# Peptides against a protein of PDB entry 2XVC: the designs that were tried, part 2

Target 1, 50 residues: chain A of PDB entry 2XVC
Amino acid sequence: ITERELLDYIVNNGGFLDIEHFSKVYGVEKQEVVKLLEALKNKGLIAVES

## One batch from the design tools (peptide; aimed at target 1 V48)

Design b1_p9_2_s4 (made by RFdiffusion4, then SolubleMPNN; from b1_p9_2, 3 letters changed)
Fold by OpenDDE base, seed 3:
Structure b1_p9_2_s4 (fold): chain B 50 residues (1-50), chain A 9 residues (1-9)
Amino acid sequence: as target 1 above (50 residues)
Amino acid sequence: MEPLKVKVV
């Protein structure tokens, strides 16, 4: 999965991401999801809450 | 543009 694909998922999911759920459903390692989130955050594309 | 607020759990 790419940063853009994850961003699009989040947008389409109403700004919500359940990392455990996403990992299970899409077969992406949780650490990879976190890595992508960190990249998106560092680029100023997302602001992570909670 | 402002960053998208993302609720992560």
Scores: peptide ipSAE 0.661, ipTM 0.882, DockQ to the pose 0.960
OpenDDE base, seeds 1, 2, 4, 5: peptide ipSAE 0.657, 0.659, 0.660, 0.659; ipTM 0.881, 0.882, 0.881, 0.882

Design b1_p9_3 (made by RFdiffusion4)
Pose (drawn by RFdiffusion4):
Order: C-alpha cells, then sequence, then structure tokens
Structure b1_p9_3 (pose): chain A 50 residues (1-50), chain P 9 residues (1-9)
C-alpha cells in the first residue's frame, strides 16, 4: 500500500492503528506498516502516540 | 502494537 492509503485509513479509523490487526486484515507485512508510518512521521504528516 | 495517531494535515 501507499503512504496516502495508510494515512487515509488512519484518518478514517479515527486516528487509530492496530498494526497486528491491520497486517492481518489487509495483508501488509508488519515491518512494511512500520516503514510507512516512519515515512509519514518523518514528513511531519502524523504525530504518533502510545 | 496499537497506536493513536494525530493527522497534522
Amino acid sequence: as target 1 above (50 residues)
Amino acid sequence: MKLHIKSLV
């Protein structure tokens, strides 16, 4: 998936992401989800919590 | 791993 897709998902999910659940449902490797989250964080597009 | 995220856009 693209960074845009993950961001859209996060916004539509009320700003929440369960990496385990997301990986299971959408078939994206956990490390790929983490890689996409880091890119979003480094572009200043998301503030990560918890 | 569960995260709460704020969109800054």

Design b1_p9_3_s1 (made by RFdiffusion4, then SolubleMPNN; from b1_p9_3 with H4R S7P)
Fold by OpenDDE base, seed 3:
Structure b1_p9_3_s1 (fold): chain B 50 residues (1-50), chain A 9 residues (1-9)
Amino acid sequence: as target 1 above (50 residues)
Amino acid sequence: MKLRIKPLV
């Protein structure tokens, strides 16, 4: 999954992400999801609020 | 882990 695909997923999911669920459904390792989130955050594309 | 994420796009 790309950063853009993850961002689009988050947008389409109303700004919520269940890392455990996402990892299971899309077959992406949890640490990879976290790394993508960190990249998005560092680029100013997302803010993690909880 | 469930996160609340605000897109800034």
Scores: peptide ipSAE 0.724, ipTM 0.908, DockQ to the pose 0.922
OpenDDE base, seeds 1, 2, 4, 5: peptide ipSAE 0.723, 0.723, 0.722, 0.723; ipTM 0.907, 0.907, 0.906, 0.907

Design b1_p9_3_s2 (made by RFdiffusion4, then SolubleMPNN; from b1_p9_3 with H4K S7P)
Fold by OpenDDE base, seed 3:
Structure b1_p9_3_s2 (fold): chain B 50 residues (1-50), chain A 9 residues (1-9)
Amino acid sequence: as target 1 above (50 residues)
Amino acid sequence: MKLKIKPLV
């Protein structure tokens, strides 16, 4: 999965992301999801609220 | 882990 694909998913899901659920459904390792989130955050494309 | 994320795009 690409950063853009993850960003689109987040937007389409109202900003909510369950890392455990996402990992299971899309077959992406949790570490990879976190890595992508960090990249998005560092690029100023997302803010993690809670 | 369930997160609330604000897209900034």
Scores: peptide ipSAE 0.710, ipTM 0.905, DockQ to the pose 0.920
OpenDDE base, seeds 1, 2, 4, 5: peptide ipSAE 0.708, 0.709, 0.709, 0.710; ipTM 0.902, 0.903, 0.904, 0.905

Design b1_p9_3_s3 (made by RFdiffusion4, then SolubleMPNN; from b1_p9_3 with H4K)
Fold by OpenDDE base, seed 1:
Structure b1_p9_3_s3 (fold): chain B 50 residues (1-50), chain A 9 residues (1-9)
Amino acid sequence: as target 1 above (50 residues)
Amino acid sequence: MKLKIKSLV
């Protein structure tokens, strides 16, 4: 999955992302999801509220 | 882990 695809997914899901669920459904490693999120954050495309 | 994310685009 690309950064853009992940971003689109997040937007389409109202800004919610369950990493474990996403990993299972899309077959993407949790670490990879986190890596993509960090990239999006660093590019100023998202802000993670946690 | 479930996250709340705000898109800035």
Scores: peptide ipSAE 0.661, ipTM 0.883, DockQ to the pose 0.915
OpenDDE base, seeds 2, 3, 4, 5: peptide ipSAE 0.659, 0.661, 0.660, 0.660; ipTM 0.884, 0.883, 0.884, 0.884

Design b1_p9_3_s4 (made by RFdiffusion4, then SolubleMPNN; from b1_p9_3 with H4R K6R)
Fold by OpenDDE base, seed 1:
Structure b1_p9_3_s4 (fold): chain B 50 residues (1-50), chain A 9 residues (1-9)
Amino acid sequence: as target 1 above (50 residues)
Amino acid sequence: MKLRIRSLV
């Protein structure tokens, strides 16, 4: 999964991301999801609110 | 872990 694909998923999911659920459904390791989120955040593309 | 994320794009 790419950063853009994850970003699109988050937007399409109303801004919510359940890392556990996402990992199970899409077969992506939790640490990879976190890595992508950190990249998006560092690029100023997202803000994690809670 | 469930997160609330704001897109800034």
Scores: peptide ipSAE 0.717, ipTM 0.903, DockQ to the pose 0.924
OpenDDE base, seeds 2, 3, 4, 5: peptide ipSAE 0.715, 0.716, 0.716, 0.715; ipTM 0.903, 0.903, 0.903, 0.902

Design b1_p9_4 (made by RFdiffusion4)
Pose (drawn by RFdiffusion4):
Structure b1_p9_4 (pose): chain A 50 residues (1-50), chain P 9 residues (1-9)
Amino acid sequence: as target 1 above (50 residues)
Amino acid sequence: SAPVKVTVL
Protein backbone atom coordinates (compact mmCIF):
# COMPACT_ATOMS: atom_id res chain seq x y z
CA ILE A 1 0.00 0.00 0.00
CA THR A 2 0.97 3.63 -0.45
CA GLU A 3 1.65 6.18 2.33
CA ARG A 4 -1.52 8.02 1.13
CA GLU A 5 -3.58 4.94 1.54
CA LEU A 6 -2.29 4.31 5.08
CA LEU A 7 -2.90 7.97 6.01
CA ASP A 8 -6.42 7.87 4.57
CA TYR A 9 -7.03 4.67 6.52
CA ILE A 10 -5.76 6.25 9.75
CA VAL A 11 -7.97 9.32 9.33
CA ASN A 12 -10.99 7.22 8.47
CA ASN A 13 -10.25 4.95 11.46
CA GLY A 14 -10.46 7.89 13.85
CA GLY A 15 -6.67 8.32 14.14
CA PHE A 16 -6.10 4.74 15.31
CA LEU A 17 -3.98 1.91 14.04
CA ASP A 18 -3.56 -1.58 15.41
CA ILE A 19 -0.59 -2.87 13.46
CA GLU A 20 -1.30 -6.49 14.33
CA HIS A 21 -4.96 -6.21 13.25
CA PHE A 22 -4.08 -4.12 10.15
CA SER A 23 -1.43 -6.58 9.01
CA LYS A 24 -3.89 -9.46 9.47
CA VAL A 25 -6.84 -7.83 7.64
CA TYR A 26 -5.03 -6.02 4.80
CA GLY A 27 -2.16 -8.44 4.30
CA VAL A 28 0.62 -5.88 4.62
CA GLU A 29 3.76 -7.08 6.50
CA LYS A 30 4.12 -5.52 9.95
CA GLN A 31 7.53 -4.12 9.09
CA GLU A 32 6.07 -2.56 5.91
CA VAL A 33 3.35 -0.85 8.02
CA VAL A 34 6.05 0.41 10.36
CA LYS A 35 8.14 1.63 7.37
CA LEU A 36 5.14 3.57 6.03
CA LEU A 37 4.36 5.07 9.44
CA GLU A 38 7.99 6.26 9.76
CA ALA A 39 7.85 7.96 6.37
CA LEU A 40 4.60 9.67 7.36
CA LYS A 41 6.11 10.71 10.72
CA ASN A 42 9.31 12.00 9.11
CA LYS A 43 7.31 14.08 6.60
CA GLY A 44 5.51 15.62 9.65
CA LEU A 45 2.15 14.31 8.44
CA ILE A 46 1.31 12.32 11.57
CA ALA A 47 2.01 12.61 15.35
CA VAL A 48 2.37 9.12 16.78
CA GLU A 49 1.13 8.28 20.30
CA SER A 50 1.14 5.28 22.69
CA SER P 1 -1.14 21.85 8.12
CA ALA P 2 -0.92 20.24 11.65
CA PRO P 3 -0.03 16.54 11.79
CA VAL P 4 -2.70 14.02 12.26
CA LYS P 5 -2.59 12.65 15.82
CA VAL P 6 -2.64 8.81 15.67
CA THR P 7 -2.62 6.14 18.31
CA VAL P 8 -0.55 3.17 17.23
CA LEU P 9 -0.72 -0.35 18.88

Design b1_p9_4_s1 (made by RFdiffusion4, then SolubleMPNN; from b1_p9_4, 3 letters changed)
Fold by OpenDDE base, seed 3:
Structure b1_p9_4_s1 (fold): chain B 50 residues (1-50), chain A 9 residues (1-9)
Amino acid sequence: as target 1 above (50 residues)
Amino acid sequence: GAPLKVTVK
């Protein structure tokens, strides 16, 4: 999955992301999801709140 | 699970 695809997913999912759920559904390693989130955050495209 | 709140800028 690309950064853009993850970003689009987040938008389409109402601004929420369950990493565990996403990983299971889309077959993406949790570490990869986190990596993509970090990239998006570092680029100023998202802010993550937990 | 535990959803993260992600604000898209």
Scores: peptide ipSAE 0.719, ipTM 0.902, DockQ to the pose 0.179
OpenDDE base, seeds 1, 2, 4, 5: peptide ipSAE 0.718, 0.718, 0.718, 0.719; ipTM 0.901, 0.901, 0.901, 0.901

Design b1_p9_4_s2 (made by RFdiffusion4, then SolubleMPNN; from b1_p9_4, 4 letters changed)
Fold by OpenDDE base, seed 5:
Structure b1_p9_4_s2 (fold): chain B 50 residues (1-50), chain A 9 residues (1-9)
Amino acid sequence: as target 1 above (50 residues)
Amino acid sequence: MKPLKVTVK
């Protein structure tokens, strides 16, 4: 999964991301999803609430 | 479900 693909998914999902669900469905380790989110946040591309 | 809310800037 690329950063762009993750961004597109988030937008298409109304801004919601269930990491557990995403991991199960797409076969991506939860740690990898978190790593991508951290990178996106550090780049100033996203903000995460709750 | 425990979704995060993400804002794309």
Scores: peptide ipSAE 0.696, ipTM 0.892, DockQ to the pose 0.179
OpenDDE base, seeds 1, 2, 3, 4: peptide ipSAE 0.693, 0.695, 0.695, 0.694; ipTM 0.891, 0.893, 0.890, 0.892

Design b1_p9_4_s3 (made by RFdiffusion4, then SolubleMPNN; from b1_p9_4 with L9K)
Fold by OpenDDE base, seed 3:
Structure b1_p9_4_s3 (fold): chain B 50 residues (1-50), chain A 9 residues (1-9)
Amino acid sequence: as target 1 above (50 residues)
Amino acid sequence: SAPVKVTVK
């Protein structure tokens, strides 16, 4: 998926993301999800707790 | 793993 798609998912999911769950449901490797999150964070679009 | 909080800016 794209960064935008992940961002939209997060917004629609109330600002929470279960990486393990997302990976299993959407068939995206956990590493890829983390990579996308890092990209979004680096762009100043999101802040991830911890 | 538990959900992580993501704040959208």
Scores: peptide ipSAE 0.653, ipTM 0.883, DockQ to the pose 0.178
OpenDDE base, seeds 1, 2, 4, 5: peptide ipSAE 0.647, 0.651, 0.649, 0.649; ipTM 0.882, 0.882, 0.883, 0.882

Design b1_p9_4_s4 (made by RFdiffusion4, then SolubleMPNN; from b1_p9_4, 4 letters changed)
Fold by OpenDDE base, seed 3:
Structure b1_p9_4_s4 (fold): chain B 50 residues (1-50), chain A 9 residues (1-9)
Amino acid sequence: as target 1 above (50 residues)
Amino acid sequence: GAPLRVTVK
C-alpha cells in the first residue's frame, strides 16, 4: 500500500485507523502501516492522536 | 483493537 492509498483510506474511514484491523484486512504488516503513518505525519499531511 | 484518531490536514 502507498502513502496516498493509506491517506485516502483514512479519509474514507472518517479519520480513524485501527492498525490491527487494517493489517488483518488489507494484509499489510503493522510496522509498515506505522511507517506510512510516520511518513504522512512528517510531511504534515496528518496528525495522529492517542 | 483501539482505533487511532487521525486528522487529515
Scores: peptide ipSAE 0.732, ipTM 0.905, DockQ to the pose 0.179
OpenDDE base, seeds 1, 2, 4, 5: peptide ipSAE 0.731, 0.731, 0.731, 0.732; ipTM 0.904, 0.904, 0.904, 0.905

Design b1_p9_5_s2 (made by RFdiffusion4, then SolubleMPNN; its pose is not in this set)
Fold by OpenDDE base, seed 3:
Structure b1_p9_5_s2 (fold): chain B 50 residues (1-50), chain A 9 residues (1-9)
Amino acid sequence: as target 1 above (50 residues)
Amino acid sequence: MLRIKVLAR
């Protein structure tokens, strides 16, 4: 999965992301999801609120 | 579950 695909998913999911669920459904390692989130955050594209 | 604010426009 790309950063853009993850961003689009988050948008389409109303700004909610269950990493465990996402990992299981899409077959992406949890640590990979976290790294993608960190990249998005570092680029100023997202903020983690909770 | 994380609450993510999308800043990108």
Scores: peptide ipSAE 0.698, ipTM 0.888, DockQ to the pose 0.823
OpenDDE base, seeds 1, 2, 4, 5: peptide ipSAE 0.694, 0.698, 0.696, 0.696; ipTM 0.886, 0.889, 0.888, 0.887

Design b1_p9_6 (made by RFdiffusion4)
Pose (drawn by RFdiffusion4):
Structure b1_p9_6 (pose): chain A 50 residues (1-50), chain P 9 residues (1-9)
Amino acid sequence: as target 1 above (50 residues)
Amino acid sequence: MKLRIKVLV
């Protein structure tokens, strides 16, 4: 998936992401989700919590 | 791993 898709998903999910659940449902490797989150974080597009 | 995320856009 693209960074845009993950960001859209996060917004539509009320700013929440369960990496384990997401990986299971959407078939994206956990490390790929983490890689996409880091890119979003480094572009200043998201503030990560918890 | 569970995250809460604030979108900054």

Design b1_p9_6_s1 (made by RFdiffusion4, then SolubleMPNN; from b1_p9_6 with R4K V9I)
Fold by OpenDDE base, seed 2:
Structure b1_p9_6_s1 (fold): chain B 50 residues (1-50), chain A 9 residues (1-9)
Amino acid sequence: as target 1 above (50 residues)
Amino acid sequence: MKLKIKVLI
């Protein structure tokens, strides 16, 4: 999965992300999801609110 | 882990 694909998923899911659910459904390691989130955050593309 | 994320683009 790419940063853009994860970003699009977040947008389409109303800004909610369950890392455990996403990992199970899409077969992406939880650590990879977190890495992509950190990249998006560091680029100023997202903010984690809760 | 469940997160609420604001998209800033």
Scores: peptide ipSAE 0.739, ipTM 0.914, DockQ to the pose 0.912
OpenDDE base, seeds 1, 3, 4, 5: peptide ipSAE 0.737, 0.737, 0.739, 0.738; ipTM 0.913, 0.912, 0.914, 0.914

Design b1_p9_6_s2 (made by RFdiffusion4, then SolubleMPNN; from b1_p9_6 with R4K; failed a check: a repeat of another design)
Amino acid sequence: MKLKIKVLV

Design b1_p9_6_s3 (made by RFdiffusion4, then SolubleMPNN; from b1_p9_6 with V9T)
Fold by OpenDDE base, seed 5:
Structure b1_p9_6_s3 (fold): chain B 50 residues (1-50), chain A 9 residues (1-9)
Amino acid sequence: as target 1 above (50 residues)
Amino acid sequence: MKLRIKVLT
């Protein structure tokens, strides 16, 4: 999964992301999801609110 | 872990 793919997923999911659920459904390691989120945040593309 | 994410694009 790429940063863009994760960003698109977040948008299409109404701005919500369940890391555990996402990992199970898409077969992506939780650590990889977190890494991608950190990249998106560091680029100013997202803000994590909860 | 469930997150609420604001997209800033």
Scores: peptide ipSAE 0.739, ipTM 0.910, DockQ to the pose 0.929
OpenDDE base, seeds 1, 2, 3, 4: peptide ipSAE 0.738, 0.738, 0.738, 0.738; ipTM 0.910, 0.910, 0.910, 0.910

Design b1_p9_6_s4 (made by RFdiffusion4, then SolubleMPNN; from b1_p9_6 with R4K V9T)
Fold by OpenDDE base, seed 5:
Structure b1_p9_6_s4 (fold): chain B 50 residues (1-50), chain A 9 residues (1-9)
Amino acid sequence: as target 1 above (50 residues)
Amino acid sequence: MKLKIKVLT
């Protein structure tokens, strides 16, 4: 999964992300999802609201 | 874990 694909998913899902669900559906390790989110945040592309 | 994320693009 790329950063862009993750961004598109988040937008298409109304800004909500269930890391557990995403991991199961896409076969991506939870730690990899978190790593991608941290990268996106560090680039100023996302903000975690809750 | 369920998160609410704002996309800033």
Scores: peptide ipSAE 0.735, ipTM 0.910, DockQ to the pose 0.901
OpenDDE base, seeds 1, 2, 3, 4: peptide ipSAE 0.734, 0.734, 0.735, 0.733; ipTM 0.909, 0.909, 0.909, 0.909

Design b1_p9_7 (made by RFdiffusion4)
Pose (drawn by RFdiffusion4):
Structure b1_p9_7 (pose): chain A 50 residues (1-50), chain P 9 residues (1-9)
Amino acid sequence: as target 1 above (50 residues)
Amino acid sequence: MKLRIKSLV
């Protein structure tokens, strides 16, 4: 998936992401989700919590 | 791993 898709998903999910659940449902490797989250974080597009 | 995320856009 693209960074845009993950961001859209996060916004539509009320700013929440369960990496384990996401990986299971959407078939994206956990490390790929982490990689996409880092890119979003480093572009200043998301503030990560918890 | 569970995250809460604020969109800055």

Design b1_p9_7_s1 (made by RFdiffusion4, then SolubleMPNN; from b1_p9_7 with R4K S7P)
Fold by OpenDDE base, seed 3:
Structure b1_p9_7_s1 (fold): chain B 50 residues (1-50), chain A 9 residues (1-9)
Amino acid sequence: as target 1 above (50 residues)
Amino acid sequence: MKLKIKPLV
């Protein structure tokens, strides 16, 4: 999965992301999801609220 | 882990 694909998913899901659920459904390792989130955050494309 | 994320795009 690409950063853009993850960003689109987040937007389409109202900003909510369950890392455990996402990992299971899309077959992406949790570490990879976190890595992508960090990249998005560092690029100023997302803010993690809670 | 369930997160609330604000897209900034």
Scores: peptide ipSAE 0.710, ipTM 0.905, DockQ to the pose 0.920
OpenDDE base, seeds 1, 2, 4, 5: peptide ipSAE 0.708, 0.709, 0.709, 0.710; ipTM 0.902, 0.903, 0.904, 0.905

Design b1_p9_7_s2 (made by RFdiffusion4, then SolubleMPNN; from b1_p9_7 with S7P)
Fold by OpenDDE base, seed 3:
Structure b1_p9_7_s2 (fold): chain B 50 residues (1-50), chain A 9 residues (1-9)
Amino acid sequence: as target 1 above (50 residues)
Amino acid sequence: MKLRIKPLV
């Protein structure tokens, strides 16, 4: 999954992400999801609020 | 882990 695909997923999911669920459904390792989130955050594309 | 994420796009 790309950063853009993850961002689009988050947008389409109303700004919520269940890392455990996402990892299971899309077959992406949890640490990879976290790394993508960190990249998005560092680029100013997302803010993690909880 | 469930996160609340605000897109800034």
Scores: peptide ipSAE 0.724, ipTM 0.908, DockQ to the pose 0.922
OpenDDE base, seeds 1, 2, 4, 5: peptide ipSAE 0.723, 0.723, 0.722, 0.723; ipTM 0.907, 0.907, 0.906, 0.907

Design b1_p9_8 (made by RFdiffusion4; failed a check: a repeat of another design)
Pose (drawn by RFdiffusion4):
Structure b1_p9_8 (pose): chain A 50 residues (1-50), chain P 9 residues (1-9)
Amino acid sequence: as target 1 above (50 residues)
Amino acid sequence: MKLRIKSLV
C-alpha cells in the first residue's frame, strides 16, 4: 500500500492503528506498515502516540 | 502493537 492509503486509513479509523490487526486484515507485512508509518512521521504528517 | 495517531494535515 501507499503512504497516502495508510494515512487515509488512519484518519478514517479515528487516528488509530493496530499494526497486528492491520497486517492480518490487509495483508501488509508488519515491517512494511512500520516503514510506511516512519515515512509519514518523518514527513511531519502524523504524530505517533502510545 | 497499537498506536494512537494525530494527523497533522

Design b1_p9_8_s1 (made by RFdiffusion4, then SolubleMPNN; from b1_p9_8 with R4K S7P; failed a check: a repeat of another design)
Amino acid sequence: MKLKIKPLV

Design b1_p9_8_s2 (made by RFdiffusion4, then SolubleMPNN; from b1_p9_8, 3 letters changed)
Fold by OpenDDE base, seed 3:
Structure b1_p9_8_s2 (fold): chain B 50 residues (1-50), chain A 9 residues (1-9)
Amino acid sequence: as target 1 above (50 residues)
Amino acid sequence: MKLKIKPLI
């Protein structure tokens, strides 16, 4: 999965992301999801609120 | 872990 694909998912899901659920459904390791989130955050594309 | 994320686009 690409950063853009993850970002689009987050947008389309109202900003909510369940890492455990996402990992299971899309077959992406949780560590990879976190790395993608960090990249998005570092690029100023997202803010993690809670 | 469930997160609330604000897209900044």
Scores: peptide ipSAE 0.719, ipTM 0.913, DockQ to the pose 0.912
OpenDDE base, seeds 1, 2, 4, 5: peptide ipSAE 0.716, 0.718, 0.717, 0.718; ipTM 0.911, 0.912, 0.912, 0.913

Design b1_p9_8_s3 (made by RFdiffusion4, then SolubleMPNN; from b1_p9_8 with S7P)
Fold by OpenDDE base, seed 3:
Structure b1_p9_8_s3 (fold): chain B 50 residues (1-50), chain A 9 residues (1-9)
Amino acid sequence: as target 1 above (50 residues)
Amino acid sequence: MKLRIKPLV
């Protein structure tokens, strides 16, 4: 999954992400999801609020 | 882990 695909997923999911669920459904390792989130955050594309 | 994420796009 790309950063853009993850961002689009988050947008389409109303700004919520269940890392455990996402990892299971899309077959992406949890640490990879976290790394993508960190990249998005560092680029100013997302803010993690909880 | 469930996160609340605000897109800034």
Scores: peptide ipSAE 0.724, ipTM 0.908, DockQ to the pose 0.924
OpenDDE base, seeds 1, 2, 4, 5: peptide ipSAE 0.723, 0.723, 0.722, 0.723; ipTM 0.907, 0.907, 0.906, 0.907

## One batch from the design tools (peptide; aimed at target 1 L37 G44 E49)

Design b1_p10_1 (made by RFdiffusion4)
Pose (drawn by RFdiffusion4):
Structure b1_p10_1 (pose): chain A 50 residues (1-50), chain P 10 residues (1-10)
Amino acid sequence: as target 1 above (50 residues)
Amino acid sequence: MKLHIKFVEH
């Protein structure tokens, strides 16, 4: 998936992401989800919590 | 791993 897609998902999910659940449902490797989240974070597009 | 995320608008 693209960074845009993950961001859209996050916004539509009320700013929440369960990596374990996401990986299971959408078939994206956990490390690929983490990699996409880091790119979004480094571009200043998301503030990560918890 | 569970995360709460805030969208930062530009």

Design b1_p10_1_s1 (made by RFdiffusion4, then SolubleMPNN; from b1_p10_1, 4 letters changed)
Fold by OpenDDE base, seed 4:
Structure b1_p10_1_s1 (fold): chain B 50 residues (1-50), chain A 10 residues (1-10)
Amino acid sequence: as target 1 above (50 residues)
Amino acid sequence: MKLKIKLIEK
């Protein structure tokens, strides 16, 4: 999955992301999801509210 | 882990 695809998913899901659920559904390792989130954050496209 | 993400418009 690309950064853009993950961003689009987050947008379409109202900003909510369940990493466990996402990993299972899309076959992406949890650490890869976190890596993509870090990239999006570093680009100033998202902020994690937790 | 469940997260709430804020989208930032640029």
Scores: peptide ipSAE 0.648, ipTM 0.863, DockQ to the pose 0.909
OpenDDE base, seeds 1, 2, 3, 5: peptide ipSAE 0.646, 0.646, 0.647, 0.645; ipTM 0.862, 0.862, 0.862, 0.862

Design b1_p10_2 (made by RFdiffusion4)
Pose (drawn by RFdiffusion4):
Structure b1_p10_2 (pose): chain A 50 residues (1-50), chain P 10 residues (1-10)
Amino acid sequence: as target 1 above (50 residues)
Amino acid sequence: MKLRIRLIHH
């Protein structure tokens, strides 16, 4: 998936992401989700919590 | 791993 897609998902999910659940449902490797989250964070597009 | 994320608007 693209960064845009993950960001859209996060916004539509009320700013929440369960990496384990996401990986299971959407078939994206956990490390790929983490990689996409880091890119979004480094571009200043998201503030990560918890 | 569970995260809460805030969108930063630009």

Design b1_p10_2_s1 (made by RFdiffusion4, then SolubleMPNN; from b1_p10_2, 4 letters changed; failed a check: a repeat of another design)
Amino acid sequence: MKLKIKLIEK

Design b1_p10_2_s2 (made by RFdiffusion4, then SolubleMPNN; from b1_p10_2, 5 letters changed)
Fold by OpenDDE base, seed 1:
Structure b1_p10_2_s2 (fold): chain B 50 residues (1-50), chain A 10 residues (1-10)
Amino acid sequence: as target 1 above (50 residues)
Amino acid sequence: MKLKLKLIEK
């Protein structure tokens, strides 16, 4: 999965992401999902809502 | 882990 694909998923899912669920459904390791999220955050494309 | 993320426009 690419950063763009993950970003599109997040957008299309209303901003919600369950890392555990995503990992299981899409066959992406949790650490890879986290890495992609960190990249998106570092690029200023996403933020975690508190 | 369940997250709520905000998309940021640049």
Scores: peptide ipSAE 0.636, ipTM 0.857, DockQ to the pose 0.827
OpenDDE base, seeds 2, 3, 4, 5: peptide ipSAE 0.633, 0.633, 0.635, 0.631; ipTM 0.857, 0.857, 0.858, 0.857

Design b1_p10_2_s3 (made by RFdiffusion4, then SolubleMPNN; from b1_p10_2, 4 letters changed)
Fold by OpenDDE base, seed 4:
Structure b1_p10_2_s3 (fold): chain B 50 residues (1-50), chain A 10 residues (1-10)
Amino acid sequence: as target 1 above (50 residues)
Amino acid sequence: MKLRLKLIEK
C-alpha cells in the first residue's frame, strides 16, 4: 500500500483508522501502517487527535 | 489501536 492509498482510506473512513482491523483486512503489517502514518504526519497531511 | 485523525488541507 502507498501513502496516497492510506490517505484516501482515512478520508473515506471519516478520519478514523483501526490499525488492527486495517492490518487484517488489507494484509499490511501493523509496523508498515504506522510507518505510512508517520510519513503522512511528517508531510503535514494528517494530525493525530488527542 | 483505534485512531482519530485530522485531515490537513494545504
Scores: peptide ipSAE 0.652, ipTM 0.861, DockQ to the pose 0.841
OpenDDE base, seeds 1, 2, 3, 5: peptide ipSAE 0.651, 0.650, 0.651, 0.651; ipTM 0.861, 0.861, 0.861, 0.861

Design b1_p10_3 (made by RFdiffusion4)
Pose (drawn by RFdiffusion4):
Structure b1_p10_3 (pose): chain A 50 residues (1-50), chain P 10 residues (1-10)
Amino acid sequence: as target 1 above (50 residues)
Amino acid sequence: MKLHIKFIEN
Protein backbone atom coordinates (compact mmCIF):
# COMPACT_ATOMS: atom_id res chain seq x y z
CA ILE A 1 0.00 0.00 0.00
CA THR A 2 1.00 3.63 -0.47
CA GLU A 3 1.68 6.20 2.28
CA ARG A 4 -1.47 8.04 1.11
CA GLU A 5 -3.54 4.95 1.57
CA LEU A 6 -2.23 4.36 5.08
CA LEU A 7 -2.81 8.01 5.99
CA ASP A 8 -6.34 7.92 4.59
CA TYR A 9 -6.96 4.75 6.56
CA ILE A 10 -5.65 6.34 9.78
CA VAL A 11 -7.84 9.42 9.37
CA ASN A 12 -10.90 7.30 8.53
CA ASN A 13 -10.13 5.07 11.52
CA GLY A 14 -10.31 8.01 13.90
CA GLY A 15 -6.51 8.43 14.16
CA PHE A 16 -5.95 4.86 15.35
CA LEU A 17 -3.86 2.00 14.06
CA ASP A 18 -3.44 -1.48 15.46
CA ILE A 19 -0.48 -2.77 13.50
CA GLU A 20 -1.18 -6.37 14.39
CA HIS A 21 -4.87 -6.09 13.34
CA PHE A 22 -4.00 -4.04 10.22
CA SER A 23 -1.39 -6.52 9.06
CA LYS A 24 -3.83 -9.38 9.55
CA VAL A 25 -6.80 -7.76 7.75
CA TYR A 26 -5.00 -5.96 4.88
CA GLY A 27 -2.15 -8.40 4.38
CA VAL A 28 0.64 -5.84 4.66
CA GLU A 29 3.79 -7.05 6.52
CA LYS A 30 4.18 -5.49 9.97
CA GLN A 31 7.59 -4.09 9.06
CA GLU A 32 6.11 -2.54 5.88
CA VAL A 33 3.43 -0.82 7.99
CA VAL A 34 6.16 0.46 10.32
CA LYS A 35 8.21 1.65 7.30
CA LEU A 36 5.21 3.58 5.96
CA LEU A 37 4.47 5.10 9.38
CA GLU A 38 8.11 6.27 9.68
CA ALA A 39 7.93 7.98 6.26
CA LEU A 40 4.70 9.71 7.28
CA LYS A 41 6.24 10.75 10.61
CA ASN A 42 9.42 12.03 8.97
CA LYS A 43 7.42 14.09 6.47
CA GLY A 44 5.66 15.67 9.52
CA LEU A 45 2.29 14.35 8.34
CA ILE A 46 1.47 12.39 11.52
CA ALA A 47 2.20 12.69 15.27
CA VAL A 48 2.53 9.20 16.71
CA GLU A 49 1.34 8.38 20.23
CA SER A 50 1.36 5.41 22.65
CA MET P 1 1.31 -2.73 18.65
CA LYS P 2 -1.41 -0.07 18.99
CA LEU P 3 -0.96 3.54 18.07
CA HIS P 4 -2.93 6.70 18.42
CA ILE P 5 -2.07 9.09 15.67
CA LYS P 6 -2.80 12.80 15.04
CA PHE P 7 -3.00 14.09 11.52
CA ILE P 8 -0.81 17.09 11.08
CA GLU P 9 -2.12 19.38 8.41
CA ASN P 10 0.46 21.29 6.34

Design b1_p10_3_s1 (made by RFdiffusion4, then SolubleMPNN; from b1_p10_3, 3 letters changed; failed a check: a repeat of another design)
Amino acid sequence: MKLKIKLIEK

Design b1_p10_3_s2 (made by RFdiffusion4, then SolubleMPNN; from b1_p10_3, 4 letters changed)
Fold by OpenDDE base, seed 1:
Structure b1_p10_3_s2 (fold): chain B 50 residues (1-50), chain A 10 residues (1-10)
Amino acid sequence: as target 1 above (50 residues)
Amino acid sequence: MKLKIKLVEK
């Protein structure tokens, strides 16, 4: 999965991301998802809300 | 882990 594909998923999912669920459904390692999120954040494309 | 992600405008 690419950064763009993950970003599009997040947008289409109303900004919600369940990393555990995503990993299971799409067969992407949780660490890879986190890596992509960090890349998106470092590019200033996303912010993670608590 | 469940996250809420905000899209940032540039």
Scores: peptide ipSAE 0.620, ipTM 0.853, DockQ to the pose 0.858
OpenDDE base, seeds 2, 3, 4, 5: peptide ipSAE 0.618, 0.620, 0.619, 0.619; ipTM 0.853, 0.852, 0.851, 0.853

Design b1_p10_3_s3 (made by RFdiffusion4, then SolubleMPNN; from b1_p10_3, 4 letters changed)
Fold by OpenDDE base, seed 2:
Structure b1_p10_3_s3 (fold): chain B 50 residues (1-50), chain A 10 residues (1-10)
Amino acid sequence: as target 1 above (50 residues)
Amino acid sequence: MKLRIKLVEK
């Protein structure tokens, strides 16, 4: 999965992401999802709440 | 872990 694909998923999911669910459904390691989120955050594209 | 993500408008 790419940063763009994850971003599109988040948008289409109303701004919510369940890392556990996503990992299970898409077969992506949780640490990879976190890595992509950190990249998006560092680029100033997203803010992670809480 | 469930997260709330905000897209930043630029």
Scores: peptide ipSAE 0.652, ipTM 0.863, DockQ to the pose 0.866
OpenDDE base, seeds 1, 3, 4, 5: peptide ipSAE 0.651, 0.650, 0.651, 0.650; ipTM 0.861, 0.861, 0.859, 0.862

Design b1_p10_4 (made by RFdiffusion4)
Pose (drawn by RFdiffusion4):
Structure b1_p10_4 (pose): chain A 50 residues (1-50), chain P 10 residues (1-10)
Amino acid sequence: as target 1 above (50 residues)
Amino acid sequence: PLRIKVLKPY
């Protein structure tokens, strides 16, 4: 998936992401989700919590 | 699980 898609998903999910659940439902490797999250974080597009 | 605040549109 693209960074845009993940960001759209996060917004539509009320700013929440369960990496384990997301990986299971959407078939994206956990490390690929983490990689996309880091790119979004480094671009200043998301503030990560918890 | 993470809580995320969107700061900017992509």

